Peptides against a protein of PDB entry 3HUF. Designs and how they scored, part 79

Target 1, 320 residues: chain A of PDB entry 3HUF
Amino acid sequence: MWIIEAEGDILKGKSRILFPGTYIVGRNVSDDSSHIQVISKSISKRHARFTILTPSEKDYFTGGPCEFEVKDLDTKFGTKVNEKVVGQNGDSYKEKDLKIQLGKCPFTINAYWRSMCIQFDNPEMLSQWASNLNLLGIPTGLRDSDATTHFVMNRQAGSSITVGTMYAFLKKTVIIDDSYLQYLSTVKESVIEDASLMPDALECFKNIIKNNDQFPSSPEDCINSLEGFSCAMLNTSSESHHLLELLGLRISTFMSLGDIDKELISKTDFVVLNNAVYDSEKISFPEGIFCLTIEQLWKIIIERNSRELISKEIERLKYA

## One batch from the design tools (peptide; made by RFdiffusion4, then SolubleMPNN)

Design b2_p16_1_s2 (from b2_p16_1, 6 letters changed)
Fold by OpenDDE base, seed 3:
Structure b2_p16_1_s2 (fold): chain B 320 residues (1-320), chain A 16 residues (1-16)
Amino acid sequence: as target 1 above (320 residues)
Amino acid sequence: DEEIQKEVDEYEEEKE
């Protein structure tokens, strides 16, 4: 989201969140959802127009800001952004930091981008929330992105957490739920005057982790916990591969269960399968290799003695 | 610029 603050008291010592929309900036406007009052004698009654665009798909993958348009409203002394005079038709900016000078005012408005990018685990939740979140200037998507700051887990009571949730946790993203999204939507008006009123997602995350026994205490408890072990997996999902990499596993990929030959078995400690393949092919598993699902692996890895547990399972099948 | 200096001076006076 875009946040503005200013030097001196020209913004009355307050910070504001600028959601997607249009703002008239000037000395003789009243602060509301479409106006920013700036207190200076050097500033015109109506000085500039700020327009924040909704997030693009590219912004979801890059963590880039919503486009910031500035137009001078035909003022005597103009408007500058990053020491450059704004053109007559206005200019658009994608920089994360903007120093905006209105006329001859000695104090600048500082606009900065606070990165918030929300990944969803399922398309139904994305469809429900994307429009509202985009109107907050928050990029949203389904695919894995290095720019993701938050991950929405699906609250299915009694189900194991998804691979997406596991990976999000290990990536140190803030896991949130629909309750946080609901709360986030309610504060839109209150944060106009004070950007500090933005809800803290870390508190939601702490509560999720505390109340769910499927999470370890920290990502650090699991990262590289299986260093020195080797696995093979089907070339299914990028998230599954990245998850296993974060566990410190050496990973071999195969295209079908038929590709699991004696050579592969000799180089791997276990085979990781998705649930669909595990359930369909459990009768045809190769002899002498430990096969498990990612969810079964996760249940082992969250235990304090994960290395001892996995070693015992590997040994048990070598001698069966 | 006399206008900038005046605005700076007014701001400094409000801080004192």
Scores: peptide ipSAE 0.025, ipTM 0.582, DockQ to the pose 0.051
Fold by OpenDDE base, seed 4:
Structure b2_p16_1_s2 (fold): chain B 320 residues (1-320), chain A 16 residues (1-16)
Amino acid sequence: as target 1 above (320 residues)
Amino acid sequence: DEEIQKEVDEYEEEKE
């Protein structure tokens, strides 16, 4: 989201979130959803127009800011952004930091991009929330992104956490839920005056982890916890592969259980399968190798003695 | 800052 602050109390010492939309900036406007009052004698009554666009799909993957347009409203001394005079038709900016000078005002408005990109694990939840979040200037998507800062966990009672949730946790993404999204939707008016009223996602995350026994205490407890072990996995999802990599596993991929030959078995400690394959093909598992689901693996990984547990299962099947 | 005040004053004079 875009946040503005300014020196010299020209913004009354407050920071403000700028959501996608249009703002008239000037001395003689009242702060509301479409106006930014700036307290300086050296600025025009109506000085500039800021327009913030909704996030693009590219912004979700790059963590880039919503496009910030600045137009001078035909003022005597103009408007500058990053020491450059704004053109007559306005200019658009994609920099994460903007120093906006209004006329001869000695104090600048500093606009900065606070990175917030929300990944969803569930397409139905994305469909429900994407529009509202985009109107807050928050990029949203389903696919993994290096720009992802938050991950929405689907609350299904009695189900294991998804691979996406497991991976998000190990990647140190802030896991959030629908309660946090609901709170975000309500702050739109309150944050006009004070950007500090944004809800703390880290508190939400801490509460989720504390109240769910499917999470370890820390990602660090699981990262590289299986270093030295080797697995084979069905080439199904990138998230599954990345999850296993974060566990420190050496990974081989196969397309079918029939591709698991003696050579692969000799180099592999266990086979990781998805639930559908595990349930359908459990009667046809290769002899002499331990097969498990990612969810079964996760249940072992969250235990303090994960290495001993895995070793025991490997030994049980190699000597049977 | 006296320089800042001077610029503000000059700006007010230029708007009258």
Scores: peptide ipSAE 0.025, ipTM 0.639, DockQ to the pose 0.148
Fold by OpenDDE base, seed 5:
Structure b2_p16_1_s2 (fold): chain B 320 residues (1-320), chain A 16 residues (1-16)
Amino acid sequence: as target 1 above (320 residues)
Amino acid sequence: DEEIQKEVDEYEEEKE
């Protein structure tokens, strides 16, 4: 989201979030959803127009800012952004930091981008929330992104957490739920006067982790916890591969169970399968190797003695 | 900073 602050009390010492939309900036406007009052005699009554676009798909993957357009409203002394005069037709900016000078005012409006990218675990939740979040200047998507800051967990009562949720947790993303999204939608008016009124997602995250026994105490308890073990990975997602890498596993990827011969079994400690393959092919698993799902692996990983538990399961099948 | 703002503000008041 874009946040503006200013020097010399020209914004009355207030920080403001600018959501996607159009704002008239000037001395004689009243602060509302489409106006920004700036207090200086050197600033025109109506000085500039700011237009913030909704996030692009690219912004979700890069964590880049919503496009920020500035137009001078034919003022005597013009408008500058990052010491450059705004062109007659206006200019658009994708920099994360903008110093906006209105006329001859010695104090600048400082606009900065606070990165927030929300990944959804399922397309239904994305379809429900994406439009509202985009109107807050928040990029949204389904696919894993290095720019992801938050992850929406689908709360199905009594279901195991998904691979996406497991991976999001280990990546140290802030896991949130629909209750946080609902709360976030209510602050749009209050943050006009004070950007600090934006709800803290970390509190929501802490509450989710504390109240759900499917999470370890911290990501650090699981990261590299299986260092030294080797696995074969079959018919799993890219997120599944990355999850296993974060556990410190040496991973061999195969296309089919038929690729796993006696030689490969001798070099691997266990095989990781998705649920569909595990359920359908359970009868045809190679003898002498431990096969499990990611969800079964996760149940072991969250235990304090995960290495001992994995070792016991590996040994059990070598002697069967 | 306050002195610069005051000078700018006075300059704009003289022109209005």
Scores: peptide ipSAE 0.024, ipTM 0.644, DockQ to the pose 0.139
Fold by OpenDDE base, seed 2:
Structure b2_p16_1_s2 (fold): chain B 320 residues (1-320), chain A 16 residues (1-16)
Amino acid sequence: as target 1 above (320 residues)
Amino acid sequence: DEEIQKEVDEYEEEKE
């Protein structure tokens, strides 16, 4: 989201969120959803227009800001952004920090980008929320992104957490739910005058973790917890592979259960299967190897004695 | 929104 603040009390000492939309900036406007009053004798009655675009798909992957357009409203002394005079037709900016000078005012409006990118675990939730979140200047998507700051957990009552949720947790993203998204949708008007009124996602996250026994106390409890073990997996999902890497596992990939030969078994402590293959092929598992799902593995790794637990299961099947 | 639908469609294609 874009936040503005200013020196010399020209914004009355307030920080303001600028959502996607158009704002008239000047001395003789009243603060509302489309106007920003700036208190200085050196500023025109109507001085500039700010236009913030909705996030692009690229912004979701890069964590870049919503495009910020500035137009001077034919003022005598013009408008500058980052010490450069704004062109007659206006200019667009993708920098995360903008120093906006209105006319001869000695104080500047400082605009800065606060990065927030929300990944969704399922397409249904994205379809429900993406439009509203984009109108808040929040990039949204389904795919994994290095720019992701928040992850929406799917609340299916009585189900295990998804691989996406497990991976988001280990990546130290802030896990949120539909209740937080609903709250975000209601605050748009309340945060106009005070950017500090933005809801704290960390409180939502803490509540999710505290109330769900499927989460460890911290990601650090699980990261590299299985260092020194080796697994084999079907080449199914990138997220599953990255999850197993974050556990510190050495990973071998195979294309079919028929590719699991004696050589692979000799180098592998256990085989990770998806639920469908595990359920369908359970009768045909290779002898002398421990096979489990990611969900079963997760139940082991959240325990404090995860290394001991997995070692016991490996030994049990080698001697059976 | 046409962009949201595109992303949903791409995600469904990767799961198939």
Scores: peptide ipSAE 0.019, ipTM 0.459, DockQ to the pose 0.009

Design b2_p16_1_s3 (from b2_p16_1, 5 letters changed)
Fold by OpenDDE base, seed 5:
Structure b2_p16_1_s3 (fold): chain B 320 residues (1-320), chain A 16 residues (1-16)
Amino acid sequence: as target 1 above (320 residues)
Amino acid sequence: EEEEEKEVDEFEEEKE
């Protein structure tokens, strides 16, 4: 989201979030959802127009800011952004830091981008929330992105956490729920005066982890916990592959269960399968190799003695 | 707050 601050008390010492929308900036406007009061004798009554666009799809993958448009309202001394005069038709900016000078005011409005990018685990939740979050200037999507800061876990009572949730946790993404999204939607008015009133997602995340036994105490407890083991994985998802890499596994990929030959078995400690393949092909698994799902692997990894547990399962099948 | 509002009003009166 965009946040503005200013020197010399021209913003009354307040920080403000600018959501997507249009703002008239000037000395003789009252602070509201579409106006920003700036107090200086050097600033026109109505000096500039700021327009912040909704996030693009590209912004979700890059963590880039919402486009920031500045137009001077035909003022005597103009408007500058990053020491460059704004053109007559206005200019658009994608820089994460903007120094906005209104007329001859010795103090600048500093706009900076606070990165918030929310990944959803399922398309239904994305469909429900994307529009509202985009109106807050928050990029949203389903696909894995290096720019993701938050991950929405679908809380179905009694269900195991998804591979997406497991991976988000190990990536140290802040896991949130629908309750946080609801709370986030209510702060739009309060943050006009104070950007610090934004709800802390870390508190939500801590509460989710603390109250769910399916999470380890920290991502660090799981990262590289299976270093030295080797697995084979059916080429099903990039997230599953990346999850296994974060565990420190050496990974071989195969396209079908028929590709699991004696050579692959000799080099592999266990085979990781998705639930659909595991359930459908359970009767046809190659002899002498341990096959498990990612969810079964996760149950082992969250235990303090994960290395011992996995070794016992490997041995059990080697001697059966 | 009241002093800043007054300074804005006084400055408008000086420019008229």
Scores: peptide ipSAE 0.014, ipTM 0.557, DockQ to the pose 0.134; fails the geometry check
Fold by OpenDDE base, seed 1:
Structure b2_p16_1_s3 (fold): chain B 320 residues (1-320), chain A 16 residues (1-16)
Amino acid sequence: as target 1 above (320 residues)
Amino acid sequence: EEEEEKEVDEFEEEKE
């Protein structure tokens, strides 16, 4: 989201969130969803137009800002952005930090991009919320992204957490739910005057983790917890691979269960399979190797004695 | 109306 602040009380000492939309900026406008009052005698009654575009799909993957357009409204002294005069037709900016000078005003409006990208674990929830979140200037998507700051978990009652949720947690992504999204939608107007009124996602996250025994107390409890162990996995999911890497595992990949030969078995402590392969191929598992799902592995790693538990299972199956 | 909206404070325009 774009946030603006200014020195010299020209914004009345307030920070403001600029959502996608158009804003008339000037001395003689009233603050609302489409106007930004700036208090200076050096500023025209109607001085500039700011236009913030909705997020692009690219912005979800890069964490880049919504495009920020500035147009001078044919003022005597013009408008500058980052010490450069805005062109007559307006200019567009993709920088994360904009220093906007209106006319000869000695104080600048400082616009900065607060990175927020929301990943969804469920396509139906994405379909439901994407439009509203995009209108907040928040990029949204389903795919894993290094720019992801927040992750919406599925609230399927009684189900184990998904691999996506596990991975988001270990990545230290702020896990949120539909209740937080609803809250974001309701506060949109209130944060126009005060950016500090943006709801704290960390409080939502803390409540989710506290109330769900499927989460460890912290990501740090699980990160590198399986260091020194080796696994093989079917090359099915990048998220699954990255999850296992965060556990400190050495990972070998295979394309089919038929590729699990004596050489691979000799180099691996266990095999990680997806649920579909585990359930369908259970009868055809190679002898002398421990096979488990990521969900089964997760149940082990959330325990304080995870290393001992996994070692016992490996030993039990090597001697069976 | 549109011209008056573009005016800076005349007193600051002359001093700068």
Scores: peptide ipSAE 0.021, ipTM 0.629, DockQ to the pose 0.148
Fold by OpenDDE base, seed 2:
Structure b2_p16_1_s3 (fold): chain B 320 residues (1-320), chain A 16 residues (1-16)
Amino acid sequence: as target 1 above (320 residues)
Amino acid sequence: EEEEEKEVDEFEEEKE
């Protein structure tokens, strides 16, 4: 989201969030959802127009800012952004930091981008929330992104956490739920005058982790916890592969269960299968190999003695 | 300072 602040008292010492929308900036305007009062004798009654665009799809993957448009309202001394005079038709900016000078005012408005990108675990929740979040200047999507700052966990009562949630946790992404999204949607008007009133997602995250026994205390408890072990997996999802990599596993991929030969078994400690394949093919598993699902693996990983537990299961099946 | 106030106000009054 865009946040503005200024030196001196020209913004009354307040920081403000600029959501997507249009703002008239000037000396003789009243602060509201579409106006920003600036207090200086060197600033016109109506000096500039700021327009913040909604996030693009590209912004979700890059973590880049919503486009910031500045237009001078035909003032005597003009408007500058980053020491450059704004053109007659206005200019658009994608820089994360903007120094905005209104006329001869010795104090500048400083605009800075605070990155927030929300990944959703399921398309239904994305469909429900994306429009509202985009109107807050928050990029949203389903795909994994290096720009992702927050991950929306699907709350199905009594279900195991998804691979997406497991991976988001290990990536140290802030996991949030629908309750946080609901709260976030209500604060838009309250943060106009004070950007510090933006809700803290870390409190939501702490509560999720504390109240769910499917999470370890920290990602560090799981990262590289299986270093030195090797697994084979069916080439199913990128998230599953990346999850196993974060556990420190050496990974071999196969395309079918028929590719699990004696050579692969000799080089592999265990085989990771999806739930559908595990349930359908469990009768036909090769002898002498430990097969498990990602969910079963996760249940082992969250235990403090995960290495001992997995070693015992490997040994049990080699000698059976 | 007073001249800059007048210049900004006068310039805006000429545009209304």
Scores: peptide ipSAE 0.019, ipTM 0.617, DockQ to the pose 0.844
Fold by OpenDDE base, seed 4:
Structure b2_p16_1_s3 (fold): chain B 320 residues (1-320), chain A 16 residues (1-16)
Amino acid sequence: as target 1 above (320 residues)
Amino acid sequence: EEEEEKEVDEFEEEKE
């Protein structure tokens, strides 16, 4: 999201979130959803127009800011952004930090991009929330991205957490829920006056982890916890592969259980399967190898003695 | 020296 602040008292000492939309900036405007009052004698009554675009798909993957357009409203002394005069037709900016000078005002408006990029685990939830979040200047998507800051957990009562949720946790992404998204949708009016009224996602995350026994105490408890072990997995999902890598596993990929030869078995401690394959093929598992689901593996990983538990299961099947 | 911020009058902006 874009946040503005200013030196001195020209913004009344307040920070403000700028959502996608158009703002008239000047001395003689009243602060509302479309106006920014700036207190200086050197600023015109209506000095500039700011236009913030909605996030692009590219912004979701890059963590880039919503495009920020500045137009001078034909003022005597003009408008500058990053020491450059704004052109007559306005200019567009993709920098994460903008120093906006209105006329001869000795104080600048500082616009900065606070990175917030929300990944969804479920396409139905994305469909429900994407429009509202995009109107807040928050990029959204389903695919993993290095720019993701938050991950929406799907709360299904009585279900295990998804692989996406497990991976998001290990990546140290802030896990949020629908309650946080609902809260974000309601703060739009209150944050006009004070950007500090934005809800703390980290507090929401702490509460989710504390109240759900399917999470370990920290990602650090699980990262590289299985270092030295080797697994084989079906080449099905990138998230599953990356999850197993974060556990410190050496990973071999295969296309079917029939591709697991004696050589692979000799180098592999266990086979990781998805639930659908595990349930359908449980009668035809290769002899002499331990097969488990990612969810079964996760239940072992969250235990303090995960390495001992895995070793015990491997030994049980090698000598059977 | 606080450069006295000159009040920009709207009527001066319409004339250039």
Scores: peptide ipSAE 0.021, ipTM 0.609, DockQ to the pose 0.292

